# Designs tried in a protein design run: peptides against a protein of PDB entry 3NZW. Part 130

Target 1, 212 residues: chain A of PDB entry 3NZW
Amino acid sequence: TTTLAFRFQGGIIVAVDSRATAGNWVASQTVKKVIEINPFLLGTMAGGAADCQFWETWLGSQCRLHELREKERISVAAASKILSNLVYQYKGAGLSMGTMICGYTRKEGPTIYYVDSDGTRLKGDIFCVGSGQTFAYGVLDSNYKWDLSVEDALYLGKRSILAAAHRDAYSGGSVNLYHVTEDGWIYHGNHDVGELFWKVKEEEGSFNNVIG
Target 2, 222 residues: chain B of PDB entry 3NZW
Amino acid sequence: QFNPYGDNGGTILGIAGEDFAVLAGDTRNITDYSINSRYEPKVFDCGDNIVMSANGFAADGDALVKRFKNSVKWYHFDHNDKKLSINSAARNIQHLLYGKRFFPYYVHTIIAGLDEDGKGAVYSFDPVGSYEREQCRAGGAAASLIMPFLDNQVNFKNQYEPGTNGKVKKPLKYLSVEEVIKLVRDSFTSATERHIQVGDGLEILIVTKDGVRKEFYELKRD

## One batch from the design tools (peptide; made by RFdiffusion4, then SolubleMPNN)

Design b2_p19_5_s4 (from b2_p19_5, 8 letters changed)
Fold by OpenDDE base, seed 4:
Structure b2_p19_5_s4 (fold): chain B 212 residues (1-212), chain C 222 residues (1-222), chain A 19 residues (1-19)
Amino acid sequence: as target 1 above (212 residues)
Amino acid sequence: as target 2 above (222 residues)
Amino acid sequence: SVYSAPFELRYLDKIIKPA
């Protein structure tokens, strides 16, 4: 798995691969590793597929309850805290979760929290999470700047996941790409890694380790 | 070390069509190298036009299916006999599976039916309740043999339009029920030849707007 | 069976075991 999220002048980019594995077996190439909690809030998934899917869906329910009770959208901080508190209660039980809660509220602006099953909760501007995270960081860190255009930021997110998919055997399938703004998240499509790889190789003249 | 799980073998396969879905399974039940039964159905009509199979450890599979059937009954009681949708069924099954997260049902679960728009739907589950809607899924002993075949024949993976030098992918299209049945039969006959835990009989449940029908075919009885 | 194991979205050293 490779998931990433980063803040920039235009909001938040979220990009994830779609591969699930069971040992050496590719269980799926089409896993949705982003949960759309509400129109302004996203959660990413890494670790146990069931753990992430179950509890982030549960989180969605909690966020909706908050909205119903308070008549206001839940903050990213509060949403991430709910999840963090939940996994903390299960600490040591064997949950496997590496998540990012990304969203926008008027109060907070664009916000990213990292939450994992070890009880870590971190606010930050850039996170890559998964077995391919180091590969993604290699590309992302080398090209990141706050002043990226939306187009460049989207490409950078996509390109970083592609790099990870290329080098990490546990990442691949496709890239799902999101842009989060003050108006909510925008889905920017599913990009098959196979097709994307050759396109990028041709256009950039990159990936020269592969003979075309 | 005590192993609470058994492995009863078998294989299951789901394929969604445009306005139908199929869920098929062999009827062999085995422990180690001993065939327990040559006809033990593992694909069930659960009501509300939903068919289900949980393949792996048969005791766990049966327990899960029974629990789901009960869930369907309770849903009717609580919601004035409202039909349980396939997506709601999938969510319910997730909760059943995840409820035993730390002592999982040792099964690969597939359900099939029609979504609320009347389109064929197949949902697959891992042992602890992650699930995904897919056009096709193989589960069980011979899943590794069948799934790549389905990738190629249902989703047309690695197929290209002739004369395009591999630049144009074969377009996706729905398969007819007849085509799907042929694929299912070919899948199981092939799997039976190469896997000892697959064989004896093939039971196919076909879900349409008119309900569930069953077809049975003999497999190799080796 | 490969499907007897939970699906993993590989996350560092964290894996799920069936028992």
Scores: peptide ipSAE 0.325, ipTM 0.824, DockQ to the pose 0.123
Fold by OpenDDE base, seed 2:
Structure b2_p19_5_s4 (fold): chain B 212 residues (1-212), chain C 222 residues (1-222), chain A 19 residues (1-19)
Amino acid sequence: as target 1 above (212 residues)
Amino acid sequence: as target 2 above (222 residues)
Amino acid sequence: SVYSAPFELRYLDKIIKPA
């Protein structure tokens, strides 16, 4: 898996691959590793598929309950804290989760929290999470700047996942791409890695380690 | 060391069509190298046009299916006999599976039916309840043999339009029920040839708007 | 682990650290 999220002048970019594995077996190439909690809040999934899917869906329910009770959207901080507190309760039990809670509230602005099953909760501007994270960081860190245009930021997110998919055997399938703004998240499509690879290779003249 | 799990072998396969879905399974039940039964069905009609199979450790599979059937019953009771949708069924099954997260059902679960738009639907689960909707899924002993075949024949992976120099992929299209049944039969006959835990019989449940029908085919018994 | 293929859990990754 490779998931990433980063803040920039235009909000948040979230990009994830879609491969799931069971050992050496490719279990799926079409996993949705982003949960759309609400129109302004996303959760990403890495680690155990069931753990992430179950508890982030549960998180969604908690966020909805908050909205119903408090008559306002839950903050990204609070949402991530709920999840963090949950994993604390299961610390040592064997949950496997590496998640990013990404969203926008008026009081916080665009916000990213990393939450994992070890109990770590971090607020930050850039996170790559998963077995392919180092590959993604290689591209992302090399090209990131706060002042990226939305177009460039979207491409950078997509391109970083592609790099990880290329080098990490546990990442692949497709890239799901999101842009989060104050108006909510916008889905920017599913991009098959196979097609994307050749397109990028041709357009950039990159990936010359592969004979086309 | 004590192992609470067994492995009863077998293979299951689901394929979604446009307005139908199929869930198929062989009828062989095995322990180690001994055939316990040559006809032990593992694909079940659970009501509300939902068919289900939980393949792996049969005791766990049976327990899970029974719990789901009971869940359907209670759903009707609690919601004035409302039909349980396939997506809701999937969520329910996730909870059943994840409820035993720390002592999992040792099964690979597939359900099939029609979504609320009348389109074929297949959902697959891992032992602890991760799930996704797919066009096709193989589970069980011969899943590794069948799934690549389905990738090629259902999802048309690695197929290109002739004369395009591999630049144009074969377009996706729904398969007819006859085509799907043929693929299922070919899958299981092939699997039977190469896997000792698959064979004896093939039972296919076909879900349409008119209900669930069953077909049975003999497989090799060796 | 009591799990073995093909009844392995589905994983999205094996390394889940932020850096």
Scores: peptide ipSAE 0.311, ipTM 0.850, DockQ to the pose 0.085; fails the geometry check
Fold by OpenDDE base, seed 3:
Structure b2_p19_5_s4 (fold): chain B 212 residues (1-212), chain C 222 residues (1-222), chain A 19 residues (1-19)
Amino acid sequence: as target 1 above (212 residues)
Amino acid sequence: as target 2 above (222 residues)
Amino acid sequence: SVYSAPFELRYLDKIIKPA
């Protein structure tokens, strides 16, 4: 798995691959590793598929309850804290989760929290999470700047996941891409890695270690 | 050390069509190298036009299916006989599976039916309840043999239009029920040839707007 | 795990903490 999220002048970019594995077996190439909690809040999934899918869906329910009780959308900080508190209760039980909670509230602006099953909760501007994270960081860190255009930021997110899919055997399938703004998240499509690779190679003149 | 799990073999396969879905399974039940039964159905009509199979350890599979059937019953009681949708069924099954997260059902679960738009739907689950909707899925002993075949024949993976130098993929299209049945039969006959845990009989449940139809075919009994 | 490949848990692979 490779997931990433980063803040920039235009909001938040979220990009993830779609491969699931069971040992050396490719279980699926089409897994949705982003949960749309509400129109303004996303969660990413890495680790155990069931753990992430179950508890992030549960988180969605908790966020909705908050909205009903408080008559306002839950903050990204509070949403991430709910999940963090939950996984902490299961510490030592064997949950496997690496998640990013990404969203926009009027109070916070664009916000990203990293939460994992070890109990770590971090606020930050840039995170890559999963077995392919180091490959993604290699591309992302080399090209990131706050002043990226939306177009360039979207491409950078997509391109970073592609790099990870190329080098990490446990990442692949397709890239799912999101842009989060004050008006909510926007889905920017599913990009098959096989097609995307050749397109990028041709347009950039990159991946020269592979002969077409 | 005590192992609470067994493996009763078998293989299951789901394929979604445009306005139908198919869930098929062989009828062989084994323990190790011994055939317990040559006809033990493992694909079930659960009501509300939902068919289900939980393949692996038969005791766990049967328990899970029974729990789901009960869930359907209670859903009707609580919601004035409302039909359970396939997506809601999938969520329900996730909770059943994840409820035993720390002592999982040793099964690969597939359900099939029609979505709320009348389109064929197949959902597959891991032992602890992760799930996704797919056009096709093989599960069980011969899944590793069948799934690549389905990728090629249902989703047309690695197929290109002739004369395009591999630049134009074969376009996706829905398969007819007759085509799907042929693929299912070919899948199981091939699997039976190469896997000892697959054989004896093939039972296919076909879900349409008109209900669930069953077909049976003989497999090798070797 | 004691699960066979078709019955293995699905993973979105190992969690490595962000650098």
Scores: peptide ipSAE 0.335, ipTM 0.843, DockQ to the pose 0.081
Fold by OpenDDE base, seed 5:
Structure b2_p19_5_s4 (fold): chain B 212 residues (1-212), chain C 222 residues (1-222), chain A 19 residues (1-19)
Amino acid sequence: as target 1 above (212 residues)
Amino acid sequence: as target 2 above (222 residues)
Amino acid sequence: SVYSAPFELRYLDKIIKPA
C-alpha cells in the first residue's frame, strides 16, 4: 500500500494505490483505499483492510451524529480524535491501521491528521503511509512546494504513487486521486498503473531503468 | 500450538452479469486427504434474492450463513417485510464477520444478487469483514487457480484489440448467462483436475429478477 | 510499524500493507 496526502496553496491532494495482498497473493487490484466520510472529509486506509474499512465507516457515523447533535460539521481535529481514541482503547488487541483524516472546515481550513493503531495522532502538511511510503516521499519531497498549482499538485500526487507502485511489490493496481478544497473533495479519477506508467515514462523521459 | 480451525476445502466462484449474478460452489467436503462428503452444498439461497457462500472451515461457514439468514428474518420483522438490498446485506455481513475480529470466522465469503438498479452484484469478504463489490471472485482452495482465469475471461485482462500493437485494450462488456455458466463449468472442471480438495459436484445458483435458479453438474469423483 | 495481526490467517486476510 501507498497512500499520501499533502497541503498546498490550493488545498489538499490525496492519492492512493488500490492493491490488496495476502502474503504473496494479490487479493485485489481495485481496493478503495479512500473512504469518503462526508463531502468535506476523507479517510485513507493502510494496514488491515477490515480494520480500516470498518472503523473509518464507523467514524463516518460518529461524524454524522455530531452534525445532527451540534448542527455543525465536525472538525477534522475532532474527527481524527474520535478515531484516535477508539484505536487507543484497542491498543494491544492487534488492530492494524495507518490512516489519514483529511478535510476542510471553516475554522480549520484544509487539515490533515495522521492516525495509526499505535496511538499516534499527528497534524501535518505532508504524509505518506504504507509499505511504499518511502518511495512516494522520494518523489513528493523532491518536488513539493506550497505554491504548486492545482494541476501540478494533482500530478505530483499521482506521480508519487506511481513511483511507489513501481518499486513496492505490495502497491499497484491504480491511482485514486482527490483534491480537497473549501467546497469539499473532488474525485479526480482512477488511473490504471499499467497505462499510467508508460504514459509518464514517455512524457517525462523517466523510468529509464525500464526499457520500452 | 492449538489450532481451533479446520479446513474443509472446496471452492466457490461468483460472477456478476448485467441483469443476473451467479454464485457457484463444488460439493466436496474434505478433511486433510479424506473426503467427508461428495455432496455437501455450500451455496445457499438466503431469501430476498440473495445467495451466499462462506468457504473454508465449514463449521464457521455454516454458523455465519445461519446468522445472516436470521438477520434477514429480523430485518423483515423490523421493517415491515422490506426487501433487504444486496448492499445492505453486505454491510450486515461485515458486522457479523468483524464482530468476531479477534476470533475470526475462517472463511472466504461471497454473496451474489441484484443491486437496486437490477444489475448483477457480487460482494466478497475476507475473514474479518473487509468487503468489495466486484464483477467476479473465486474463493477457497482453488481460488489461486481460478482467479487469474477470471481476470482474463471476465475482465479481459491482458487482452488487446487485434492490429493495435497492444495499445487498445479489449473493451469491457457484460457476459450472457450462458457464457458465464460455461466459464464456471470450465473453471471448476480445471480446478478439479489440479486440486484434490475440489470435485464431486458443482452447484450453481443463478439470481435474476425472477428469483434464484439452481443447476447441478457432476465433477470428477477421484 | 502499524502492522499487527493477532490472528494470522495465511492468504485470507486482505492486507493493505503498512510501512
Scores: peptide ipSAE 0.141, ipTM 0.826, DockQ to the pose 0.138

Design b2_p19_6_s1 (from b2_p19_6, 12 letters changed)
Fold by OpenDDE base, seed 3:
Structure b2_p19_6_s1 (fold): chain B 212 residues (1-212), chain C 222 residues (1-222), chain A 19 residues (1-19)
Amino acid sequence: as target 1 above (212 residues)
Amino acid sequence: as target 2 above (222 residues)
Amino acid sequence: MFLHPLTAEALEEHAKFVK
């Protein structure tokens, strides 16, 4: 798995691969590793698919309850804290989760929290999570700027996942791409890695280790 | 050390069509190298035009199916006989599976039916309740033999238009029920030849707007 | 309740992971 999220002048980019494995078996190439918690909040999944899918869906219910009670959208900080508190209660039970909670509220602006099953909760501007995270960081860190255009930021997210999919055996399938703004998240499509690789190679003149 | 799980073998397969879905399974039940039964159905009509199979440890599979059937019953009681949608059924099954997260049902679960738009739907589950809607899925003992075949024949993976030098993929299209049945039969006949835990009989449940139809075919009885 | 030891190994082979 490779998931990433980063803040920039235009909001948040979230990009993920879609491969799931069971041992050496490719269980799926089409897993949705971005969980749409609500129209304004995204969760990413790494680790156990069931753990992430179940608890982030549960988180969505908790966020909805907050909105009903408080008549206000939940903050990204509060949403991530709910999840963090939950997984902490299960510490040692064997949950496997590496998640990012991403959203944009008027109070907080664009916000990303990393939450994992070890009980770690971190606020930050850039996170890559999964077995392919180091490959993604290599591309992302080399090209990241706060002042990226939305187009360039989307491409950078997609390109970073592609790099990880190329080098990490546990990453692949397709790239799912999201842009998060104050008005909510926007889905920017599913990009098959096989097609995307050749397109990027041709357009950039990159991946020269692969002969066409 | 006590192992609470068994493996009763078998294989299941789901394929969604445009306005139908199929869920098929062999009827062989085994323990180790011994055939317990040559006809033990593992694909079930659960009502509300939903068919279900949970393949792996048969005791767990049967328990899960019974719980789901009971869930359907209670859904009707609580919601004035409202039909359970396939997507809601999938969510319910997730909760059944994940409710035993720390002592999971040792099964690969597939359900099939029609979505709210009348389109064929197949959902697959891991033992702990992660689920995905897919066009096709194989599960069980011979899943590793069948799934690549389905990738090629249902989703047309690695197929290109002739004369395009591999630049144009074969376009996706829905398969007819007759084409799907042929693929299912070919899948199970081939799996039976190469896997000892698959054979004896093939039961196919076909879901359409008109209800659930069953078909049965003999497999090799080796 | 914690994961049964035999189940933990089984999950690695049968449950979907997004590593």
Scores: peptide ipSAE 0.314, ipTM 0.831, DockQ to the pose 0.095; fails the geometry check
Fold by OpenDDE base, seed 5:
Structure b2_p19_6_s1 (fold): chain B 212 residues (1-212), chain C 222 residues (1-222), chain A 19 residues (1-19)
Amino acid sequence: as target 1 above (212 residues)
Amino acid sequence: as target 2 above (222 residues)
Amino acid sequence: MFLHPLTAEALEEHAKFVK
C-alpha cells in the first residue's frame, strides 16, 4: 500500500494505490483505499483493510451524529480524535491501521491528521503511509512546494503513488486521486498504473530503468 | 497448540452479469485428505434474491450463513417486510464478520444478487469483514487457480484489440448467462483436475429479477 | 479483547492487507 496526503495553497491532495494483498497473493487490484467519510472528510487506509474500512465507516457515523447534535460540521481535529481514542481503546488487541483523516473546515482550513493503531495522532502538512511510503516521499519531497497549482499538485500526488507502485511489490493497481477544498472533496479519477506508467515515461522521459 | 479451525476445502465463484448474478460452489467437503461428503451444498438462497456462500471452515461458514438468514428475517420484522438490498446485506455481513474480529470466522464469503438498479452484483469478504463489490471473485481452495482465469475471461485482463500493437485494450462488456455458465463450468472442471479439495459436484445459483435458479453438474469423483 | 494467536497468523495469510 501507498497512501499520501499533503497540504498546499489550493487545499489538500490525497492519492492512493488500489492493491490489496494476503501474503504473496494479490487479493485485489481495485480496493478503495480512500473512504469517503462524508462530503467534506476523507479517510485513507493502510494496514488491515477490514480494520480501516470498518472503523472509518463507524467514524462517519460518529461525525454525522456530531452534526445532528451540534448543528455544525465536525472539525478534522475532533474527527481524528474520535478515531484515535477508539483505536487506543483497542491498543494491544491487534488492530492494524495507518490512516490519514483529511478535511477542510472554515475554522481549521485544510487539515490532515495521521492516526495509527499504535495510538499515534499527528497533525501535519505531508504524510505518506504504507509499505511504499518511502518511495512516495522520494518523489513528493523532491517536488513539493506550498505554492503548487492545483494541476501540478494533482500530478505530483499521482506521480508519487506511481513511483511507489513501481518499486513496492505491495502497491499497484491504480491511483485514486482526490482534491479537498473548502467546498468538500473532488474525485479526480482512477488511473490504471499500467497505462499511467507508460504515459508518464513517455512524457517525462523518466523510468529509464525500464526499457520499452 | 490448539487449532480451533478446520479446513473443509472446496471452492466458490461469483460472477456478475448485466441483469443477473451467479454464485457457484463445488459440493465436496473434505478434512485433510478424507472426503467427508460428495454432496454438501455450500451456496444458499438467503431470501430477498440474495445468495450467499462462506467457504473455508464449514462450521464457521454454516454459522455465518445462519446468522445472516436470521438477520434477513429480523429485517423483515423491523421494516414491514421490506426487501433487503444487496448493498445493505453486504454491510450487515461485514458487521457479522467484524463482530468476531478477534476470533474470526475462518471463511471467504461471497454474496450475489441484483443491486437497486437491477444490475448484477457480487460482493466478496475477507474473514474479518473487509468487503468490495466486484464483477467476479473466486474463493476457497482453488481460488488461486481460478481467479487469474477470471481476470482474463471476465475482466479481459491482458487482452488487446487485434492489430493495435497492444495499445488498445479489449473493451469491457457484460457476459451473457450462457457465457458465464460456461466459464463457471470450465473453471471448476479445471480446478478439479489440479486440486484434491475440489470435485464431486458443482451447484450454480443464478439470480435474476425472476428469482433464484439452481443448476447442478457432476464433477470428477476421484 | 483477546486475539487468538492462531488468528494473528491466519489473518496475515487470509485477510486483505493494504500494506
Scores: peptide ipSAE 0.329, ipTM 0.826, DockQ to the pose 0.095; fails the geometry check
Fold by OpenDDE base, seed 4:
Structure b2_p19_6_s1 (fold): chain B 212 residues (1-212), chain C 222 residues (1-222), chain A 19 residues (1-19)
Amino acid sequence: as target 1 above (212 residues)
Amino acid sequence: as target 2 above (222 residues)
Amino acid sequence: MFLHPLTAEALEEHAKFVK
């Protein structure tokens, strides 16, 4: 798995691959590793697919309950804290989760929290999570600037996942791309890695380690 | 060390069409190298036009299917005989599976039916309740033999339009029920030849707007 | 909460991971 999220002048970019594995078996190439919690809040999945899918869906329910009770959207800080508190209660039970909670509120602006099953909760501007994270960081860190255009930021997110998909055997399938703004998240499509690779290679003159 | 899980073998396969879905399974039940039964159905009509199979450890599979059938019954009681949708069924099954997250049902679960738009739907589950809607899925002993074939024949993976030098993929299209049944039969006959845990009989449940139809075919009884 | 000893092994072999 490779997931990433970063803040920039235009909001948040979230990009993820779609491969799931069971040992050496490619279990799926089409896993949705972004959970749409609400129109303004996204969760990402790394680790156990069931753990992430179950508890992030549960988180969505808790966020909705918050809205009903408080008549206000939950903050990204509070949403991530709910998840963090939950996984902390299961500490040592064997949950496997590496998640990013990404969203926008008027109070916080664009916000990213990293939450994992070890009980770690971190606020930050840039995170890559999963077995391919180091490959993604290599591309992302080399090209990241706060002042990126939305187009360039989207491309950078997509390109970073592509790099990870190329080098990490546990990452691949497709890139799912999101842009989070004050108006909510926008889905920017599913990009098959096989097609994307050749397109990027031709357009950039990159991936010269591959002949063809 | 005591192993609470058994492996009863078998294979299951789901394929979604445009206005139908198919869930098929062989009827062989084994333990180790011994055939327990040559006809033990493992694909079930659960009501509300939903068919289900949980393949792997048969005791766990049967328990899960019974719990789901009971869930359907209670859903009707609680919601004035409202039909359970396939997406709601999938969510319910996730909760059944994840409820045993720390002692999982040792099964690969597939359900098939029609979505709320009348389109064919197949949902697959891992042992702890991760689920995905897919056009096709193989589960069980011969899943590794069948799934690549389905990728090629249902999803047209690695197929390109002739004369395009591999630049244009074969377009996705729905298969007819006849085409799907042919693929299912070819999948199971092929799997039976190469896997000892697959054989004896093939039961196919076909879900349409008119209900569930069942077909049976003989497989090799080796 | 009961954690079966074989759960971790069973999950590693058969559950889907998004590693």
Scores: peptide ipSAE 0.319, ipTM 0.831, DockQ to the pose 0.090; fails the geometry check
Fold by OpenDDE base, seed 2:
Structure b2_p19_6_s1 (fold): chain B 212 residues (1-212), chain C 222 residues (1-222), chain A 19 residues (1-19)
Amino acid sequence: as target 1 above (212 residues)
Amino acid sequence: as target 2 above (222 residues)
Amino acid sequence: MFLHPLTAEALEEHAKFVK
């Protein structure tokens, strides 16, 4: 798995691959590793698919309850804290989760929290999570600037996942791409890694380690 | 160390068509190298045009299916005989599976039916309740043999239009029920040849707007 | 609630991981 999220002048980019594995078996190439919690809040999944899917869906319910009770959208801080508190209660029980809670509220602006099953909760501007994270960081860190255009930021997110998919055996399938703004998240499509690879290789003159 | 799980073998396969869905399973039940039964159905009509199979440890599979059937019953009681949608069924099954997250049902679960738009739907589950809607899924002993075949024949993976130098993929299209049945039969006959835990018989449940029909085919009994 | 020791192994082999 490779998931990433980063803040920039235009909001948040979230990009994820879609491969799931069971040992050496490719279980799926089409997993939705972004959970749309609400129109303004995204969760990403790495680790156990069931753990992430179940608890982030549960988180969605908690966020909705907050909205109903408080008559306002939940903050990204609060949403991530709910999840963090939950997984902390299960500490040692064997949950496997590496998640990013990404959202935009008027109070917080664009916000990213990393939450994992060890109970770690981190606020930050850039996170890559999963077995391919180091590959993604290699591209992302090399090209990241706060002042990226939306177009360049989207491309950078997509390109970083592609790099990880190329080098990490546990990442692949497709890139799902999101842009989070004050108006909510926008889905920027599913990009098959096979097609994307050749396109990027041709356009950039990159991936010259591959003959073809 | 005591292992609470067994492995009863077998294989299941779901394929979604445009206005139908198919869920198939062999009827062999084994323990180790012994055939317990040559006809133990593992694909079930659960009502509301939902068919289900939970393949792996049969005791867990049966328990899960039974619980789901009860869930359907209670859904009707609680919601004035409202039909349970396939997506709601999938969510319910997730909760059943994840409810035993720390002592999982040792099964690969597939359900098939029609979505609310009347389109074929197949949902697959891991043992702890992660689920995905897919066009096709193989589960069980011979899943590794069948799934690549389905990737090629249902999802047209690695197929390109002739004369395009591999630049144009074969377009996705829905398969007819007859084509799907052929693929299912070919999958199981092939799996039976290469896997000792698959064989004896093949039951295919076909879900359409008109209900669930069942077909049976003999497989090798070796 | 302690995971059955076999659960971790079983999950690694059979559960979907988005590693």
Scores: peptide ipSAE 0.332, ipTM 0.840, DockQ to the pose 0.093; fails the geometry check

